# Peptides against a protein of PDB entry 3V4L: the designs that were tried, part 250

Target 1, 386 residues: chain A of PDB entry 3V4L
Amino acid sequence: GQPLAKDKVALLIGNMSYWEHPKLKAPLVDVYELTNLLRQLDFKVVSLLDLTEYEMCNAVDEFLLLLDKGVYGLLYYAGHGYENFGNSFMVPVDAPNPYRSENCLCVQNILKLMQEKETGLNVFLLDMCRKRNDYDDTIPILDALKVTANIVFGYATCQGAEAFEIQHSGLANGIFMKFLKDRLLEDKKITVLLDEVAEDMGKCHLTKGRQALEIRSSLSEKRALTDPVQGAPCSAEALVRNLQWAKAHELPESMCLKFQCGVHIQLGFAAEFSNVMIIYTSIVHKPPEIIMCDAYVTDFPLDLDIDPKHANKGTPEETGSYLVSKDLPKHCLYTRLSSLQKLKEHLIFTVCLSYQYSGLEDTVEEKQEVNVGKPLIAKLDMHRGL

## One batch from the design tools (peptide; made by RFdiffusion4, then SolubleMPNN)

Design b2_p24_7_s2 (from b2_p24_7 with H3E E7I H16Q R18M A20S E21A)
Fold by OpenDDE base, seed 5:
Structure b2_p24_7_s2 (fold): chain B 386 residues (1-386), chain A 24 residues (1-24)
Amino acid sequence: as target 1 above (386 residues)
Amino acid sequence: SQEPTVIHLPDGSVLQSMASALSP
C-alpha cells in the first residue's frame, strides 16, 4: 500500500535581518512559498522569520514536541550558515561576528533529537552556505546517530561552497527554492524528487558551475512528501499535537468597534508568518455629520518594538508586506507586527478614532483599548526562560 | 562588514552570495 504518515510537521526558519552580518532577502519569499506548498501537502507548518539564538532553540524545541512515532518531520532553514567537520550550523540573527558553534544551532543535534521521537521521515532542507568557519575550532562531540534509515538532507550547495540568492525586479529567491518549488508537489520518493531538482539546477545557466544541490540520504523506504496523513488522531499525543499546532496558528477574531460618535470600525487580522501578523482597520459606518474620520492603532507592547512611523499605512506594501497584500481587504490602514515571538503578555493596543464634525474646526478623539490575547506563535510563549 | 559577492548577469538579474564575511 502507499506509505502513511502518522502526521506531517514542518518548521521553516528564514533569517535575513542579521545584526552583525550581511542582510539577506530571499528567505522572506522562500519561507512563504514553501509554507504554502507544504500546507497543500497537509503539513502542519510553523514559519518563522528573523530569530535570535534563544528564539531558534525554542522554535526547535516546540517543533520536537510536535514529533512522534511515524510523524514526518521537515526542517527548512534559509540564512547564514557554515559546516565544520561535517556538522551544519544555522546562524541566528543576533550571532556575533565572528560566530562560533556556541552561538549557532547544530543540525545534527536536532537530527539526534528527531531520531529519539521515532519519526517516520526526517527531512532537512538547508538553504545556506557550507563554507568552513575558521574562527570555530570546536570539534562537536556529537553522540552517535541511530541507524533509522529515514533521513534525507538536501543541501542547497556543495561542501565548502556558497549558496546564492537571485534578485530580479526587486524580488529575491534562493536558487535552491527556485527549483524545489516546481517539483515539491510531485508524488515521488523524496530522494528522487531532490535528484530531479539537482538536475534542474545543473541545467540552469545561472547556477551551472556556481551552485549544485547535494543530497545525503539514508532512506530505505519509499517515502514522499505527498504521503497521506493517517485518519483521525488515534492517540492522546496526536490530539495534544493538533491542539498545540492550532494554538500557534490561531488568529484573533475580527472585531467591530463602536465609538460614542456613532462611527463603527472593523478591526481585522491576517497571518503572513507564524510570527508575523498584519492588523488592518476600516471605517464601516460613519454618521453623515462626521466629515473626516481616521482610525489608528497605537500603544503596542514595548516587546514588539513597533515604530509608529511604520504603523497605520495606506497599503500593505508600505508596511513591508508584499506577499499577503492580495489576500487583504482594500481601503484599510495596515500595521505589520513582525516579532510576535517576543510578546510576553497579551497583545493589548489602542484604537484611536480621530474625527471632525461638520461646522466644527476642532478634531475630536475617541480611544478604545483592545485585548486580543496571544496571537499565533505568541501562544507558545517562546520567550519562557529569558 | 565585507559586502557579499555580487554577480551581475547579462539579463540584469543579480546573484548575491549568502556567505557571511567573518572578521576577527
Scores: peptide ipSAE 0.413, ipTM 0.867, DockQ to the pose 0.680
Fold by OpenDDE base, seed 3:
Structure b2_p24_7_s2 (fold): chain B 386 residues (1-386), chain A 24 residues (1-24)
Amino acid sequence: as target 1 above (386 residues)
Amino acid sequence: SQEPTVIHLPDGSVLQSMASALSP
């Protein structure tokens, strides 16, 4: 029969805003595009941008809690990285310069933990450089991996080589994702799909001799990302897994705020990523005596590091939200919260209504505090211990 | 810090290396 997945779970990490390293651009678009494709494949997707070492460890731990016997696990990483002695290291945004193995996440350690979960398939897609780090002399003593015959690595580049991003019109894509996205929905064995992606990269004049996909696999079965999820009654473990994933994706409900002046505001929320949310405000009712009226969001928790100069923009694009702008209501004020994993408390903020009456020169303000609980990834308390 | 390798393509696109410039 066709292989069945007990469930399908993906963790996507895109690191761009490094503290001590060159900033990247491609991970933004690549994580977003891959998230949308994997959702079409019935994956439960957690998508995270710009994680510290601690936040990356917690994201992996939460991902491992979603894994169980016969579950398909996919880890995608786009960012800085290196490879020493056949071990792949993902570099967090807070990594020092130079970084070492102690500052980074070893992919083979994650694989060991996935094998302990008795997963049905383990896929690693690593969109990072694979150069040796000569500043890391650590020889990882990795325990021998179990013979599970269900492992696939797709490396964006060859051993000792660089990965590249292509920039056009202010947006960037990783070269690997550029070709992967065109084939990812194909009903093929995952290794065959990746071989076709490797051929497409090899035929492209832009990438030929600069970057080549490497595939490593021990996959003995015809497993595909298109394999259907098993429709059997959910075990207690499957229910817990579904609830845990749902927590990481729950948006606040849209609210209608009523002010004393008779103005009504719609407050809405949209997810860009599991740790990135857009807040938008719109005036839905205004008395005719009020000639000018704006609804600003202010007084965010300090943990979010929200600069007021970047809040309350007239377009989503002015917030840095280029990907979800088409799906947002028009004629709002927009604010982008990009670090929801840092939120220790409930998301409490102020909605400030600024308005002017006809024939009065003075601007009037009314304020309402709003508590939306813990949105998206903030429900997982990924900051526990910071 | 060495600037990341940047390649300007004839079509006006830019290839940028995702490599970090490590310093001692």
Scores: peptide ipSAE 0.409, ipTM 0.865, DockQ to the pose 0.696
Fold by OpenDDE base, seed 2:
Structure b2_p24_7_s2 (fold): chain B 386 residues (1-386), chain A 24 residues (1-24)
Amino acid sequence: as target 1 above (386 residues)
Amino acid sequence: SQEPTVIHLPDGSVLQSMASALSP
């Protein structure tokens, strides 16, 4: 019969805003596009941008809690990275220059932990450079991996080579993701699908002789990303997994705020990523005697590092939200919260209404405090060890 | 610091290396 997945879980990490390293652009679009495709494949997707070492460790730990016997696990990483002695290292945004193995996450260590969960399939998609780091002399003593015939690595590039991003019309994609997205929904064995992606990359004049996909696999079974999830969650573990994922993806409900002047504001929330949320405000009712009226959000928790200069923009794009702007209501003020993993407390903020009456020169202000609890990934308390 | 390899393509697209420039 067709193989069944007990469940399907993906962790996608895109690191761009490095402190001590060149900034990247591709991971933004690549994580977003891959998230949407994997959701169409019935994956539970956690998508995270710009993680520190500590936050990456916690994201991996939370991902491992979603894994169990017969579950399909997919890890995607886009960012800086290196390969020493056949071990792949993902570089956090807070990594020093130069970085070492002690500052980075070893993919083969994550694989070991996934094998302990008795997963049905382990897929690693690594959109990073595979150059040797000559500043890291550490020979990782990796424990012997279990012999499991269910591992697939898709490396965006060859050993010792660079991965590239392609910039077109202000957006960038990784070369790997550019070709992967066209094939990802195909009902094919994952190794056959990746081989077709490798052929597409090899035929492209842009990538020929610059970047080539490497596939490493022990996969003995015909498993595909299209494999259906086995039935209703019958096990207590499957129910816990579904609840844990649902908690990490729960948006605050939209609110209608009523001010004393008779102005009504709609406050809405949209997820761009598991750790990135857009807040938007719109005036839904204004008394005719009020000639000008604006609704600003302010007084965010300090842990979020929200610059007021980047808040309350007239377009989603002015906040850096280029991908979800089509799904957002028009004629709002928009604020992007890009670091929800840092939120230690409830998201409490102020909605400030600034307005003017006809025939009065003075601007009037009214304020309401809003508590929306812990949105999205902030429910997982990814900061608990700091 | 070695600047990341940037390649301008004939179609006006730009390829940029995802490599970090490590400093001693």
Scores: peptide ipSAE 0.412, ipTM 0.863, DockQ to the pose 0.712
Fold by OpenDDE base, seed 4:
Structure b2_p24_7_s2 (fold): chain B 386 residues (1-386), chain A 24 residues (1-24)
Amino acid sequence: as target 1 above (386 residues)
Amino acid sequence: SQEPTVIHLPDGSVLQSMASALSP
C-alpha cells in the first residue's frame, strides 16, 4: 500500500539580512515558493526569515514539538552555511565574522533530535554553501545516530562547493530551488524526485560545472512528499500539534475602525511568512465634507525595529513585499512587519487618521489605538529567555 | 575578504555565490 504519514510538518528558514556577512536575496523567494508547494502537499509549514541564533534555536525546538512517531519532518534552510567534518552548520543572521560552530546550528544535531521522535521521514534541504570554515577548528562530538533508514539530505551543492543564486529582473532564486520547484509536487519517492532535480541541474548550462545537487539518503521505504496524511487526528499529540500549528498561523481579524469625523477605516492583515505580516489600511467611508484623508499606522512596539520610512507605502513592493502583492487588496497603505518573532508583548499600534475639511487649509488628526494580540509566530514567544 | 563570485550572463541574469566572505 502507499505509505501514510501520521502528519507532515515543515520548518523553512531563509536568512538574508546578515549583520557581518554578505546579504543574500534568493532565500526570500525560495522560502515563499517552497511554502506554497508544501502547503499543496498538506504540510504544516512554518516559514521564517532572518533569524538570530537564539531565534533559530527556538524555531527548531518548536518544530521538534510538532514531530512525533510516523510524522514526516522537512527542514529547509537557505542562507550562509558551511560544512566541517561532514557536519552542516546553518549560519544565523547575527553570527560574527568569522563565525564558529558555537554561533551556528548543526543540522546533524537536529537530525538526532528528530530521530528521538521516531519520525516517519526526515528530509533536509540545505540551500547553502558547503565550503569548510577554516576559522572553526571545533570537532563536534556527535552522538551516534540511530539507524532509522528514513533520512534524506538534499544539498544544493557538492561538498566543498558553493551554492549560487540567480538574479533576473530584480528577483533572485537559489539554483537548487529553481529546479526543485518544478518537480516537488510529483508523486515519486523523495530520492527519485531529487535525482531528477539533480539531472535537470546537470543539463542546465548555467549550473553545469558550477553547482551540482548532492543526495545523501538512508531511505528503505518508498516515501514521497505526496504521501497522504493519515485521517482524523486520533491521538492527543496529533491534536496538540494541530493546535500549535494553527496558533502559529492565526492572523488578526480584519477590523472596521470608526473615527469621530465619520470616516471608516478597514484594517486588514496578510501573512507573507510565519514571522512576516503585512498590515493594510483603506478608507471605506468618507463624509463628503472631508476632501482628503489618509490612515497611517504608527507607534509600533520598539522590539519590531520598524523604520517609519518603509511604513505606510502606496504599494506592497515599496515595503519590500514582492510576493503577496497579487493577493492583497488594492488602493491601501501597506506596512510590512518583518520580525514578529521579536514581539515580546501584544501587537499594539496606533491608526492615525489625517484629514482635511472642505474650505479649511489645516489638517486634522484623530488617533485610535489597536491591540491585535500576538499575530502568527509571535504566539510561540520565540524570545522566551532573552 | 574575497568578494562573492558574481557572474554576469549574456541574458542579463546574474549568478551570485551564496558564500560568506570570512575575514580573520
Scores: peptide ipSAE 0.406, ipTM 0.861, DockQ to the pose 0.753

Design b2_p24_7_s3 (from b2_p24_7, 7 letters changed)
Fold by OpenDDE base, seed 3:
Structure b2_p24_7_s3 (fold): chain B 386 residues (1-386), chain A 24 residues (1-24)
Amino acid sequence: as target 1 above (386 residues)
Amino acid sequence: SQERTVIHLEDGSVLQSFAADLSP
């Protein structure tokens, strides 16, 4: 019969805004594009940008809680990285310069933990450099991996080589994602799909002799990312997993705010990633005696580190949101919350209405406090260990 | 130091490595 997945879960991490290292651009688009493709494949996707070491560890722990016997697990990473002695290290945004294994997440340790969950398939897609870090002399003594015959690694580059991004017109894609996205929806064994991606990359003149895809697999069965999820969740564990994923993807409901002057504002929310949300405000009703009227959001929790200069923009693109701008309503003011994983409390903020009456020169302000609870990934309380 | 590879292409695109410039 066709192979069945008990469920399908993916964690996608894109690190770009490094503190002590060169900034990247590709992970933004690559995580977004891959998220949309994996959702079409009925994956439960957690997508996270710009994680610290602690936040990456917690994201992996939460991902492992979504894994169980016969579940398909996919981990994607785009960012800085290195490979020492066949071990792959993902570099958090807060990693020091130079970074060491103690500052990084070892992919093979994550694989060990995934094998303990008795997963049906383990896929790692690593869009990072595989050069040796000469500042890390640590030889990881990894315990012997179990022989599960269900592991697939897609490395964006070969051992000792660099991975690349291509920047065009202000956007960037990783070279790996550029080719992977064209084939990811194909109903093929995952190793065959990745082999076709490797052939497509091998035809690219830009990366010839610089980057080549490497596939490492022990996959003994015909498993595909297109494999259907086995029927209704019947186990208590499957129900818990579904609830936990749903909790991490719940947006605040749109609100209609009514001000004393008779202005009505629509407050809306959109997810760009599991830790990135766009807030938008629009004037839906204005009394005719009010000639000018703007609705600003302000007074955000300090944990979100929101610069007011980047809030309340006339376009999503001015906030740095280039990906979801087509799905957002027009003629709003937009604010991008890019660090929802840092939110320890409820998201409370102020909506400030600034307006003028016809024949009055002075601006009037009215304010309303809004509590939207914990949006998206903030519901997982990734900080419970601090 | 692992120098970050940056390549300017004839079409005005930029190919950039994910390498970090590690300093001691």
Scores: peptide ipSAE 0.394, ipTM 0.866, DockQ to the pose 0.880
Fold by OpenDDE base, seed 1:
Structure b2_p24_7_s3 (fold): chain B 386 residues (1-386), chain A 24 residues (1-24)
Amino acid sequence: as target 1 above (386 residues)
Amino acid sequence: SQERTVIHLEDGSVLQSFAADLSP
């Protein structure tokens, strides 16, 4: 019979906004595109951008809590990275220069922990460089991995090589994701699918002699990302997994705010990623005596590090949101909250209505405080250890 | 230093590595 997954869970991490290292662009689009594809494959996807070491550790720990016997686990990483002694290291955004193994997440350690969960399939997709870091002499003492025959690594590049992004017209995509996305939905054994991706990359003139996909697999069974999830969650663990995933993806409900002047504002929320939310405001009713009015959001929690200069934009794109703009209502002011993992408290902010009456030169302001609880990933309390 | 490889393509596209410029 066709193999069944007990469930399918993916953690996608895209690190771009490094503190001490060159900024990347591709992880934004690549994590988003991969999220949409994996959702079509019935994966529970957690998608996270720009994580610190601590936040990456917590994201991995929360991901491991979603894993159980026969669950398919997929980890995707796009960012800076290195490979020493056959161990792959993912570099957090707060990593020092130079970074070392003590500042990074070892993929093989994550694999060990995934094996302890008795997963049905372990897939690692690593869109990072595999050059040696000569500043890290640490040989990780890895415990012997169990022989589970269910492991697949897709490396964007071969050992000792670089992975690349292609920038065109202000957008960037990883070369690996460019080819992976075209095949990811195919009902094929995951190693066969990746081998076809490797052939497609090998035909690309851009990457010939620079980047080549490497597949490392112990997968003895014909398992595919298309394998159906077993029916209704019947175990307590499956219910917990579903609730935990749902909790991490719960948006605030849209609100209609009424101001004393008679202006009505629609406040809405959209998820770009599990840790990135767009807030949008629109004037839905304006008394005729009010000639101009705008609804600004302000007074965000300091933990979110929101620059007011990047808030309340006339387009989603001006906030740095290029991906979800088509799904957003038009004629709003948009604010992008890109670090919801940092939120320790409820998301409380102010909606400020600035307006002008006909025949008055002075602008009037009215304010309302809004509490939307903990949106998206902020519900997981990823900071409980600090 | 591992210099980040940047390649300008004829179509105006830029191919850029995910390499970091590590300094001692």
Scores: peptide ipSAE 0.387, ipTM 0.864, DockQ to the pose 0.888
Fold by OpenDDE base, seed 5:
Structure b2_p24_7_s3 (fold): chain B 386 residues (1-386), chain A 24 residues (1-24)
Amino acid sequence: as target 1 above (386 residues)
Amino acid sequence: SQERTVIHLEDGSVLQSFAADLSP
């Protein structure tokens, strides 16, 4: 019969804004494009940008809670990384220079924990360098892996080699994702799909002799990312998994704020990633006596580290939101909340209305406090360990 | 900001490595 997945879950991590290391560009677009493709494949996708070590550990722990017997698990990582003694290390954005294994997440440790869940398929897509880190002399004592025939590694590059991003016309993509995205929806065994991606990279004049895909697999069954999910969730565990995923993707409802002057403001919310949200404001009603009316958002929680200079922009692109700008309403003021994983409390902020009356020179201000609860990934309370 | 190695291609594309220069 056709293979069935009990469920399909994916964690996508894109690290770009390193504190002590060179900034990357490609992970933004690559995580976004891969998220949209995996959603078309009926994956439950958590997409996260710019995680610290602690935040990466918590994201992996929450991902592992979604895994169970016969579930398909996919981990994608784009960022800095290294490989020592056949162990792959993902580098968090807060990693020191030089970084060591104690500052990084070992992929083989995650694999061990996935094998304990008796998953139907484990896919690791690692868009990082595989050079040795000579500043890390630690040999990770990996516990013995179970003998399982359901593991697939797609390494963006060969052992000891570099991964690259390509910038064309102002957009940057990882070389691996550039070829992977063109085949990801194909109904093929995942190893056959990755072999075709490897051939495409090998034929391309841009990548030939610079970067080559390595596939490592124990997969003895014909498993594909296109494999259908088995029926309605019948188990308590499947209901819990669906509820946890739904919590991490719940946006605040759009609100109509009414001010004393008779101005009405529409406040809306859009997800760019599981930890990145756009707030937008628009004037939907204005009395004719009021001129020069603007609605600003301010007084955000300190945990979000929002610079007011980057808030209340006339375009989504001015906030750094290039990907979802087409899906947003026009003629708003836009604010991008990155790092929603840092939110410990409810998202409370102020909407400030500034306006003038016709024939009065003085600007009038009215303020309303808005509580939208915990949006998106902030509902998972990723900080519960401190 | 650590400068990354930039490779200019004939088609006007720019390649950049994901390599980090580690300092002692």
Scores: peptide ipSAE 0.417, ipTM 0.883, DockQ to the pose 0.582
Fold by OpenDDE base, seed 4:
Structure b2_p24_7_s3 (fold): chain B 386 residues (1-386), chain A 24 residues (1-24)
Amino acid sequence: as target 1 above (386 residues)
Amino acid sequence: SQERTVIHLEDGSVLQSFAADLSP
């Protein structure tokens, strides 16, 4: 019969805003595009940008809680990385310069933990450099992997080589994602799909002799990303998994705020990623005696590190949100919260209405505090212990 | 030192490595 997945779960990490390393651009678009494709494939997708070491560890732990016997697990990473002794290291945004194995996440350790879950398929898509780090002398003592014959690695580049992004018109894509996205929805064995992606990359003049896809697999069965999910979740574990994923993707409900002056504001929320939310405000009712009014959001939790210069913008793009702008309501003020994983408590902020009456020069302000609970990934309490 | 490869293309696009410039 056609192989069935018990469930399908993906963790996508895109690290760009490194503290001590060159900033990247491609992971933003690549994580977003891959998220949308994997959702069309009925994956439960957690998508995270700009994680610290601690946040990456917790994201992996939460991902592993979603894995169980016969579940398809996919890990995608785009960012800085290296390969020492055949071990792949993903570099967190807070990694020192130079970084070492103790500052990084070892992909083979994650694979070991996935094998303990008796997963149906383990896919790693690694869009990072595979050069040796000469500043890391650590020989990782990895425990022997189990023979599970359900493992696929897609490396964006060859061993000892670099991965590249292509920047055009202000957007950047990883070269790997540029070709992967065109084939990802095909009903093919995952290794065959990746071989076709490798051929497409090999035909590109930009990548020829510079970057080539490497496939490392031990896959004894015809498994595809298109494989259907087996039935309704019948187990208690499957129910828990579905609830945990749902918690990590629950947006706050849209709110209608009423001010004493008679102005009504719509407050709305949109997810860009599991840790990135856009807040938008719009004036839905204005008394005729009020000539001008704006609704600003302010007083965010300090843990979010919100720069007021990037808040309350007339376009999503001015906040740094280039991807979801088409799906957002128009004629709002927009604020991008890019670090929801840092929330220790409920997201409490102030909506400030600034308005002017006809024939008065003075601006009047009214404020209302809003508590929206823990949005998206903040429900997982990824900072428990800091 | 892993020097980051940057290539400017004739169409004004830029190909940039994911390499980090590690310093001792």
Scores: peptide ipSAE 0.373, ipTM 0.854, DockQ to the pose 0.874

